# Ledger of designs, part 64: peptides against a protein of PDB entry 5VJI

Target 1, 62 residues: chain A of PDB entry 5VJI
Amino acid sequence: NTLVVLHKSGLLEITLKTKELIRQNQATQAELDQLKEQTQMFIEATKSRAPQAWAKLQASLT

## One batch from the design tools (peptide; made by RFdiffusion4, then SolubleMPNN)

Design b2_p27_4_s4 (from b2_p27_4, 14 letters changed)
Fold by OpenDDE base, seed 5:
Structure b2_p27_4_s4 (fold): chain B 62 residues (1-62), chain A 27 residues (1-27)
Amino acid sequence: as target 1 above (62 residues)
Amino acid sequence: EKEKKELEELGKELIKKKEEELKKLLE
């Protein structure tokens, strides 16, 4: 059957591994985007004397 | 049953070629 052929060829393994790598890449990218956003909030908080900017940063770190 | 086996072997060869193409894209 087709599934047996896919398995024996190694293509199924490659496909599944590729899907996992995509998932991991997406997770890592989300963490990077969060860090970038937190960095921007930190910059804004340092420029402003407004307590709301610091509160927003603190909320993002929790 | 012989025809089925022949088609399975052909399928394996085609899939092997596609696997090689995918490996190159993932390098």
Scores: peptide ipSAE 0.100, ipTM 0.605, DockQ to the pose 0.088
Fold by OpenDDE base, seed 4:
Structure b2_p27_4_s4 (fold): chain B 62 residues (1-62), chain A 27 residues (1-27)
Amino acid sequence: as target 1 above (62 residues)
Amino acid sequence: EKEKKELEELGKELIKKKEEELKKLLE
C-alpha cells in the first residue's frame, strides 16, 4: 500500500506540512494583496481629490 | 507476497532518500 509506505517513511508528514505552509502563504499573500490595493486606492484618492476615489477606498475598508 | 514485500521495502528506501532531498530543499 503506497499510503502506508508514505506514512512509515515520514514523507506523508512532510507533504502535509508543505501543503499547510503553502496554504498559509497563500492566505498571507491574499492579505498583502488586499493591503496593497487599499494603499493604491488611498494614493489615488489623495491625488485626485475625487469623491468617487474616496468612496471606493471607504468601501474597501468596510 | 514476497515480491510485494520486496517492492514495498525498495519503495520505502527510495522514499526515504526523496524525503531527505525534500528536507534539504525546505531548509
Scores: peptide ipSAE 0.101, ipTM 0.606, DockQ to the pose 0.090
Fold by OpenDDE base, seed 2:
Structure b2_p27_4_s4 (fold): chain B 62 residues (1-62), chain A 27 residues (1-27)
Amino acid sequence: as target 1 above (62 residues)
Amino acid sequence: EKEKKELEELGKELIKKKEEELKKLLE
């Protein structure tokens, strides 16, 4: 059985660990992208006299 | 059955070598 051989050899463990690292990287990237978006909204709010820009920023932080 | 076991052992050895290569790439 190929799966049994993969498991006993440790290759399955490495494969699963690699997949987990990819998942963690993707999660970290998503958090980074959110922070970038929030930063952009902050920049726009500081440039704008419109209360709407601050309201949009506030909504993003909740 | 003997041939199957021999192929299985060969497969394990080949996979073990590939595992070592992958470990080095992930260091």
Scores: peptide ipSAE 0.102, ipTM 0.598, DockQ to the pose 0.085
Fold by OpenDDE base, seed 1:
Structure b2_p27_4_s4 (fold): chain B 62 residues (1-62), chain A 27 residues (1-27)
Amino acid sequence: as target 1 above (62 residues)
Amino acid sequence: EKEKKELEELGKELIKKKEEELKKLLE
């Protein structure tokens, strides 16, 4: 059985771990991208006295 | 049954090699 062979070889574990790492990496990347966007909005808000810039930042944090 | 075992062992060896390659790739 191929599955038994995969399991006994350890490749199944590596495959599953790799899939999990990919998932975690994707989640972390999404969080990082969100943080980058929030940081940019914060920078714009600090450069501007316009309430709209702060409103955009507020919206990103909600 | 003997042929099945031989193929299984061959499969294990091939998978073992691929596992090592994958481990190196994930370093």
Scores: peptide ipSAE 0.102, ipTM 0.609, DockQ to the pose 0.088

Design b2_p27_5_s1 (from b2_p27_5, 19 letters changed)
Fold by OpenDDE base, seed 5:
Structure b2_p27_5_s1 (fold): chain B 62 residues (1-62), chain A 27 residues (1-27)
Amino acid sequence: as target 1 above (62 residues)
Amino acid sequence: DAEEEAKRKEEAELQKLLEELAKKKAA
């Protein structure tokens, strides 16, 4: 029974923990990417001073 | 068979671990 062996050795727990860490890392990366995009929109809004740019930024935050 | 019973017990503990981890992932 391979699953029993993996459990007794602790490798299964390590594998599952690793999968969870990967998931958390991916979620954090997605948040970072979103923040980068929002930062770019903020920069454009401050440069152009156009209402359209501010509206676009606000839409991304809500 | 004592060996088969021990195997079944280990499989039950494994299933419990998987369930606990699944709950944590869903939270």
Scores: peptide ipSAE 0.065, ipTM 0.636, DockQ to the pose 0.000
Fold by OpenDDE base, seed 1:
Structure b2_p27_5_s1 (fold): chain B 62 residues (1-62), chain A 27 residues (1-27)
Amino acid sequence: as target 1 above (62 residues)
Amino acid sequence: DAEEEAKRKEEAELQKLLEELAKKKAA
């Protein structure tokens, strides 16, 4: 039983924990990417007096 | 036999681990 062997060796737990860490990292990265995008929209909104730039930023925050 | 019983026990322990990890992931 391969699954039993993996469990007894501790490798299964490590694998599952690693998968969880990867998931958490991906979630954090997604939040970071969102923040980067929002920051860029904010910069563009401050540079441009165009209402659409502020509308775009507002939409991203809702 | 004893080997099969040990296997079943280990599988049950594994299932418990998976459930615990699933709960942590869902939290």
Scores: peptide ipSAE 0.069, ipTM 0.642, DockQ to the pose 0.000
Fold by OpenDDE base, seed 3:
Structure b2_p27_5_s1 (fold): chain B 62 residues (1-62), chain A 27 residues (1-27)
Amino acid sequence: as target 1 above (62 residues)
Amino acid sequence: DAEEEAKRKEEAELQKLLEELAKKKAA
């Protein structure tokens, strides 16, 4: 079958590793995006000095 | 029969690879 052929060629292992790397990259990207959002909320909190902005930031960090 | 045996062995090796990768992912 196709999977046997892919395994014998070594391509399956590469494919599976690539899929894992993609998954890890996606997870890291999500963390990065969250950090960017948190950074923006921090900037807004410092500008407004409003308690609600700080509360929003804290909620995002927990 | 020889071809079928070879296929079965290859599928077993494939299964081992998948299990190893799964364990590595879970660790």
Scores: peptide ipSAE 0.065, ipTM 0.636, DockQ to the pose 0.000
Fold by OpenDDE base, seed 4:
Structure b2_p27_5_s1 (fold): chain B 62 residues (1-62), chain A 27 residues (1-27)
Amino acid sequence: as target 1 above (62 residues)
Amino acid sequence: DAEEEAKRKEEAELQKLLEELAKKKAA
């Protein structure tokens, strides 16, 4: 069957590895997005000096 | 019949893996 042929050719391993790499890439991207958001909140907190902005930043870090 | 069913199941699993790959790549 197609799965057996794919396995024997090594393409199944490549497919599974590709899926895992995509997952890891998405996880890393999510961490980067979180860091970017935290950085933005930090910048906003320093600009406004508003307690609310610092509270938002603190909440994002916990 | 049992062998044919097993082949169909394996092909279905392969198809699911390919679809999941496509979805994750598109996301």
Scores: peptide ipSAE 0.072, ipTM 0.610, DockQ to the pose 0.000

Design b2_p27_5_s2 (from b2_p27_5, 14 letters changed)
Fold by OpenDDE base, seed 2:
Structure b2_p27_5_s2 (fold): chain B 62 residues (1-62), chain A 27 residues (1-27)
Amino acid sequence: as target 1 above (62 residues)
Amino acid sequence: SLEEELKEKEEEELKKLVEELEKLKAE
């Protein structure tokens, strides 16, 4: 049984842990990308007197 | 046979371990 061999070698546990780390990395990357976008909107809002830029920023933070 | 019974028990224990690891991953 291939699954038994993978378990006994420790490779199954490593594989499952690697999949979890990939998932966490993807989630963290998504949060980082969102923060970058929010930062850009904040910079643009501070440079603009247009109420639409502030409204867009406020909507992104909700 | 005894060999087949031991193999079946090992496969059941392995299934339980996989389920526990998948549960931890889903948290």
Scores: peptide ipSAE 0.072, ipTM 0.585, DockQ to the pose 0.000
Fold by OpenDDE base, seed 1:
Structure b2_p27_5_s2 (fold): chain B 62 residues (1-62), chain A 27 residues (1-27)
Amino acid sequence: as target 1 above (62 residues)
Amino acid sequence: SLEEELKEKEEEELKKLVEELEKLKAE
């Protein structure tokens, strides 16, 4: 029984924990990407001085 | 054999545990 062997060796637990850490890393990366996008919109808003750029930024924060 | 049946039951319980853990990760 391969699954039993994996469990008894501790490798199953390590595998499952690794998968969870990968998932958490992906979630954190998505948050970072969102923050980067918001930062870029802020930079563009400050450069352009255009109301549309500020509206776009505000929409991203709501 | 009894040993094989016990191993099968252990596998089934382990499969259930894995399924539960995967569901928790998906939340």
Scores: peptide ipSAE 0.066, ipTM 0.595, DockQ to the pose 0.000
Fold by OpenDDE base, seed 3:
Structure b2_p27_5_s2 (fold): chain B 62 residues (1-62), chain A 27 residues (1-27)
Amino acid sequence: as target 1 above (62 residues)
Amino acid sequence: SLEEELKEKEEEELKKLVEELEKLKAE
């Protein structure tokens, strides 16, 4: 049984932990990308002074 | 056989471990 061999070698645990770390990294990256987008909206809002740009930023923060 | 029984028990333990790890991942 390949799965048993992977377990006995410790590779299964390492693989599952690696998958979890990848998932966490992806989640953190998504949060970072969202923050970058919000930062850009903030910059645009400060430049334009348009109420619509501030409303768009506010909507992104909720 | 005893060997087959031991392998079956090991497979069951492995299934439990995988299930526990998947639960932790889902939290």
Scores: peptide ipSAE 0.069, ipTM 0.588, DockQ to the pose 0.000
Fold by OpenDDE base, seed 5:
Structure b2_p27_5_s2 (fold): chain B 62 residues (1-62), chain A 27 residues (1-27)
Amino acid sequence: as target 1 above (62 residues)
Amino acid sequence: SLEEELKEKEEEELKKLVEELEKLKAE
């Protein structure tokens, strides 16, 4: 049985762990992208002195 | 046969282990 051979060799565990690490990396990247966007809105709000830029930043944080 | 029964038990245990690992991944 191919599945039994993969389990006994440790390759199945490595494959499943690799899939989990890829998922975690994707989730962390999404959080990082959100933080980058929020940082950009903060920079724009400080430059423009416009109430609309602050309102947009506030909406992104909720 | 005894060999077939042992293989079937190993496959069942492996299936349970995979299910546990998939549950851990889903958390």
Scores: peptide ipSAE 0.068, ipTM 0.588, DockQ to the pose 0.000

Design b2_p27_6_s1 (from b2_p27_6, 16 letters changed)
Fold by OpenDDE base, seed 5:
Structure b2_p27_6_s1 (fold): chain B 62 residues (1-62), chain A 27 residues (1-27)
Amino acid sequence: as target 1 above (62 residues)
Amino acid sequence: NSKELEEVLKKVEEEIKKQLEQLKQQL
């Protein structure tokens, strides 16, 4: 049985761990991208002093 | 048999290498 061989060799565990690390990295990158966008909206709101820019930022934080 | 086992292990090693490369590209 192929699955039994993969398990006994330790490669199954390594493969599953690698998949989990990729998933965690993707989630962290998505959070980072969102924070970068929110930071840009904050900078624009402070420069323009326009109520609509602050409203846009507030909507992104919900 | 030993040859079949070797072929399976080789395929798994190749898949692990591909996954590690994908992770590297995300950094």
Scores: peptide ipSAE 0.041, ipTM 0.515, DockQ to the pose 0.777
Fold by OpenDDE base, seed 1:
Structure b2_p27_6_s1 (fold): chain B 62 residues (1-62), chain A 27 residues (1-27)
Amino acid sequence: as target 1 above (62 residues)
Amino acid sequence: NSKELEEVLKKVEEEIKKQLEQLKQQL
């Protein structure tokens, strides 16, 4: 069957590894985006000097 | 048969190429 052929050709392993690398990259990008957002909240908190902005930042760090 | 096998392998190679291109776009 097709699955056996893909396995024996080595392409299944390559495909699975590629999918995993894409997944890991997406996860890392999500973490970077979160850090960027937290950085922006920190900048806004320092500018506004409002307790609400610091509370928002604190909530994001949990 | 051998032709059918080649077609399947070609499709898998194209899918891998597509995935690698997607990864490249994410970097």
Scores: peptide ipSAE 0.041, ipTM 0.513, DockQ to the pose 0.872
Fold by OpenDDE base, seed 2:
Structure b2_p27_6_s1 (fold): chain B 62 residues (1-62), chain A 27 residues (1-27)
Amino acid sequence: as target 1 above (62 residues)
Amino acid sequence: NSKELEEVLKKVEEEIKKQLEQLKQQL
């Protein structure tokens, strides 16, 4: 069957590995986006000197 | 048969190429 052929050819392994790499890349991108957002909140907190801006930043660091 | 195997391999190759391209676009 097709699955057996894919396994024996090594293409199943490559396909699964590729999917995992895509997943890992997406996870890393999400972490990067979160850090960018936190950085922006930090910048805003330093500019405004408002307690609310610092509270917002603190809430994001959970 | 050999022809059927070739067709399966070609389809899988194309899918892998597609996935790799998607990964490249995320970088």
Scores: peptide ipSAE 0.041, ipTM 0.515, DockQ to the pose 0.776
Fold by OpenDDE base, seed 3:
Structure b2_p27_6_s1 (fold): chain B 62 residues (1-62), chain A 27 residues (1-27)
Amino acid sequence: as target 1 above (62 residues)
Amino acid sequence: NSKELEEVLKKVEEEIKKQLEQLKQQL
C-alpha cells in the first residue's frame, strides 16, 4: 500500500517532519502577530494618554 | 509494480514541494 511505500522510501518521515515544521511556524507566526498587535496598542496608549487605551492593552496581555 | 511505485513517489514529492512552498510564504 501507499503507506508502506512511503515508509520504505523515507518520504513518510520527511512528510511528517515537514508537517511538524509547518505547525511550529504557524504557532510562531501567531505569537509574532499577537506581539505586533500588542505593540500597536502600546504605541496608541502612549500617544492618547487615555486610561481606556491602557485598559485595552492590559486586557490583551491576560 | 515499478511504475506504480514511481507514481506514488512523484505524488509524495509534489506534496512535499507544496508544503515547503507554504512554509516559505509564511516567512
Scores: peptide ipSAE 0.041, ipTM 0.513, DockQ to the pose 0.780

Design b2_p27_6_s2 (from b2_p27_6, 16 letters changed)
Fold by OpenDDE base, seed 3:
Structure b2_p27_6_s2 (fold): chain B 62 residues (1-62), chain A 27 residues (1-27)
Amino acid sequence: as target 1 above (62 residues)
Amino acid sequence: SEEELKKVLEKVEEEIKKQLEQLKKEQ
């Protein structure tokens, strides 16, 4: 039985842990991408000094 | 790559699910 072999070899535990690490990495990457976008909006708001640009940044921080 | 690893893991998971369903039918 493949499941028994995977369990006894420790590969099942490694597989499940790897899936969790991939999920965590994806979540961290999404947060990083959001921060990059917010940084760009901050730069644009600083350059333009337009209320609309600051409003857009404010909305992204919620 | 991450995508290659995901494909490998997917195949392992599919086989695990297949074996679990077979065990369930035998009980």
Scores: peptide ipSAE 0.037, ipTM 0.533, DockQ to the pose 0.035
Fold by OpenDDE base, seed 1:
Structure b2_p27_6_s2 (fold): chain B 62 residues (1-62), chain A 27 residues (1-27)
Amino acid sequence: as target 1 above (62 residues)
Amino acid sequence: SEEELKKVLEKVEEEIKKQLEQLKKEQ
């Protein structure tokens, strides 16, 4: 069957590995986006010196 | 047979295309 052919050809492994790499990439991207947001909140906190900005940053780190 | 091989290859191509489309959707 098609599954057997895909398995024996190595294409199934490549497909599954690609799916896993996409998942890992998405997870890494999410972490990166979170860090970018935290960095922005840090920048805003340093600029404004407002306690609220620091509170927002603190909340994002918890 | 040649005809059987052609059918297998066609099914493999279809499955590859299906999987690629699914990967694009999940990305």
Scores: peptide ipSAE 0.037, ipTM 0.532, DockQ to the pose 0.185
Fold by OpenDDE base, seed 4:
Structure b2_p27_6_s2 (fold): chain B 62 residues (1-62), chain A 27 residues (1-27)
Amino acid sequence: as target 1 above (62 residues)
Amino acid sequence: SEEELKKVLEKVEEEIKKQLEQLKKEQ
């Protein structure tokens, strides 16, 4: 049985852990991308005297 | 690549699920 072999070899545990690590990496990357976007909006807001840029940043932080 | 790894893992998952269902039916 493939499942028995996977379990006994430890590959099942490795597979499940690898999937979880991939998921966590994707989540972290999404957070990083969001932070990068927020940082860009912050930079633009500091350069711009337009209240709209600050409003956009504020909306992104909620 | 990550994409290749995901495909491999997906196939492993499918096989695991298949085996689990088979074991469930045999019980």
Scores: peptide ipSAE 0.037, ipTM 0.534, DockQ to the pose 0.036
Fold by OpenDDE base, seed 5:
Structure b2_p27_6_s2 (fold): chain B 62 residues (1-62), chain A 27 residues (1-27)
Amino acid sequence: as target 1 above (62 residues)
Amino acid sequence: SEEELKKVLEKVEEEIKKQLEQLKKEQ
């Protein structure tokens, strides 16, 4: 059957690995977006004399 | 593109699921 052919050809393994790589790429992108946001809040806090900017940064690190 | 690849993978997954359900039904 088709599943046996997919398995024996190695296509099933490639398909599953490709899905995992896409998932990992999406997870890494989400972490990068979070880091970019935290970096921006840090920059704003250093430019500001307002305690609320540091409080906002602190909240983002939880 | 990633979107085109996702579409191809989805079709492969649908066929795999179809075959798995058929095998389950035959048991």
Scores: peptide ipSAE 0.034, ipTM 0.522, DockQ to the pose 0.036

Design b2_p27_6_s3 (from b2_p27_6, 14 letters changed)
Fold by OpenDDE base, seed 3:
Structure b2_p27_6_s3 (fold): chain B 62 residues (1-62), chain A 27 residues (1-27)
Amino acid sequence: as target 1 above (62 residues)
Amino acid sequence: SSEEQQKVLEEVREQIKKQLEQLRQQQ
């Protein structure tokens, strides 16, 4: 069957490794995007001195 | 590595938390 052929050729291992690397990259990117958003909220809180901006930042860190 | 990236992200989050605490103490 196709699965046996893919396994014996080594293409299954490559495919599975590629899928895992894509997943890890997506997870790391999501964490980076969250940090960027938190940094932006920190900058806004420091500029405005508004209590609501600090509350928004605090909520993002919980 | 992904682990190294996660360590950097965690360090920055901790720095933000420390800065928030310092600002609260100044009030």
Scores: peptide ipSAE 0.043, ipTM 0.435, DockQ to the pose 0.015
Fold by OpenDDE base, seed 5:
Structure b2_p27_6_s3 (fold): chain B 62 residues (1-62), chain A 27 residues (1-27)
Amino acid sequence: as target 1 above (62 residues)
Amino acid sequence: SSEEQQKVLEEVREQIKKQLEQLRQQQ
């Protein structure tokens, strides 16, 4: 049984851990991308001083 | 670690929220 061999060799544990690390990296990247977008909206709001730009930023943070 | 990175990102988000509120109070 191939699954039993993979388990006994430790390769299954390594594979599962690698999959989890990839998932965590993807989640962190998505949070970083969201923060970059929020930062850009903050910069635009400070430049324009327009109430609509501040409202757009506030909506993204809630 | 990924957890440390997430903590830093959350701290920066909270700082942006605080700055936004301060600016709205000044206008």
Scores: peptide ipSAE 0.044, ipTM 0.450, DockQ to the pose 0.016
Fold by OpenDDE base, seed 2:
Structure b2_p27_6_s3 (fold): chain B 62 residues (1-62), chain A 27 residues (1-27)
Amino acid sequence: as target 1 above (62 residues)
Amino acid sequence: SSEEQQKVLEEVREQIKKQLEQLRQQQ
């Protein structure tokens, strides 16, 4: 069985750890992308002084 | 580390929230 060989060789542990690191990287990237979007909305709100721009920013932070 | 990056991102997010609240109070 290929799975048994993979487990006994230690490659399963390495594969699972690699998948977890990829997942963590993707989660961190998603948080960074959200922060970039929030920063852009903050910049737009400060420039426009429009209440709707502040409302949009506030909604993104919740 | 990933944990350190997450802490930095959270700190920046909280700073944006604080600045937003300050600006809202001034209007």
Scores: peptide ipSAE 0.040, ipTM 0.447, DockQ to the pose 0.016
Fold by OpenDDE base, seed 1:
Structure b2_p27_6_s3 (fold): chain B 62 residues (1-62), chain A 27 residues (1-27)
Amino acid sequence: as target 1 above (62 residues)
Amino acid sequence: SSEEQQKVLEEVREQIKKQLEQLRQQQ
């Protein structure tokens, strides 16, 4: 069957490792995106000095 | 207040530092 062929060829191990690396990359990217969003809210709060912008930033940290 | 703003700033800095360290550990 296809699974046996994939296992014997070593492609199954490569495929599983690739899937795990993709998952890790996606998790890392999500953390980066969150950090970028927080940084943007910080920049906006510092520029506007508006209480609403600081409240939004504070809400993102709690 | 200015004190609240400073507290939020310090929290942001610490959070950024922690996230960067986590990212380095994951790579």
Scores: peptide ipSAE 0.034, ipTM 0.494, DockQ to the pose 0.012

Design b2_p27_7_s1 (from b2_p27_7, 17 letters changed)
Fold by OpenDDE base, seed 1:
Structure b2_p27_7_s1 (fold): chain B 62 residues (1-62), chain A 27 residues (1-27)
Amino acid sequence: as target 1 above (62 residues)
Amino acid sequence: NKEALEKAKEILEKTKEELEKAKQALE
């Protein structure tokens, strides 16, 4: 069957590994985006000196 | 040959079905 052919050709392994790499990349990207957002909120908090900006940052860290 | 053509069509259809199932499993 097709699955056996895909397995024997190595395409199945490549496909599954690629999917896992995509998943890992997405997870890492999400963490990076979160860090960027937190950094931006920190910068804004330091600039504005507004309590709401610090509260927003604190909420993001919980 | 009409019979050969018909058999080829059947094989092709079965292959397409298997390929679609494999595609779905990989998605």
Scores: peptide ipSAE 0.045, ipTM 0.553, DockQ to the pose 0.061
Fold by OpenDDE base, seed 3:
Structure b2_p27_7_s1 (fold): chain B 62 residues (1-62), chain A 27 residues (1-27)
Amino acid sequence: as target 1 above (62 residues)
Amino acid sequence: NKEALEKAKEILEKTKEELEKAKQALE
């Protein structure tokens, strides 16, 4: 039984931990991407006199 | 993330030690 061998060797636990690490990494990356986008909108808002740029930034922070 | 990584490293090291013992037994 392959599952039993994987469990006894510790490889199953490593696999499960790896999957969790991948999930957490993906979540962290999504947060970073959002922060990058918000930073860009902030930069554009500071350069613009148009109220639309500030409205866009405000919407992203909600 | 760091805690999960440390746990994975610990498991990996234990597995490595067991594999080395198995390798020595087959040599």
Scores: peptide ipSAE 0.036, ipTM 0.533, DockQ to the pose 0.031
Fold by OpenDDE base, seed 4:
Structure b2_p27_7_s1 (fold): chain B 62 residues (1-62), chain A 27 residues (1-27)
Amino acid sequence: as target 1 above (62 residues)
Amino acid sequence: NKEALEKAKEILEKTKEELEKAKQALE
């Protein structure tokens, strides 16, 4: 049984931990991407002084 | 992360020991 061998060897634990680390990395990357987008919208809002740009920024924060 | 690395280290050490035994058996 492959599952039994993986469990006894410890590879199953490593595999599951690796999957969790990948998930956490993806979540952190998503937060970073959101921050980058918010930063860009802030920069655009300060440059244009257009109400629409500030509205976009506000929408991203809510 | 640290726990995963420690487990990996443990597995690698066990694998190394088994390989050494196999090597001795083939000599």
Scores: peptide ipSAE 0.035, ipTM 0.484, DockQ to the pose 0.029
Fold by OpenDDE base, seed 5:
Structure b2_p27_7_s1 (fold): chain B 62 residues (1-62), chain A 27 residues (1-27)
Amino acid sequence: as target 1 above (62 residues)
Amino acid sequence: NKEALEKAKEILEKTKEELEKAKQALE
């Protein structure tokens, strides 16, 4: 039985842990991308001094 | 990450031991 062999060898544990690490990495990357976008909107709002740019930033935070 | 690496190291050590036994049997 292949599943039994994978379990006994430890490869199943490594595989499951790797999948979890990939998931966590993807979540962290998504948060980072969101922060980058918010930072860009903040820069634009600061440069334009226009209420519309601040409204856009506010919408991204809520 | 650390736990996965430790398990991988354990598997590699076991594999190394088996390869060494096979080498000794051929010599």
Scores: peptide ipSAE 0.035, ipTM 0.477, DockQ to the pose 0.029

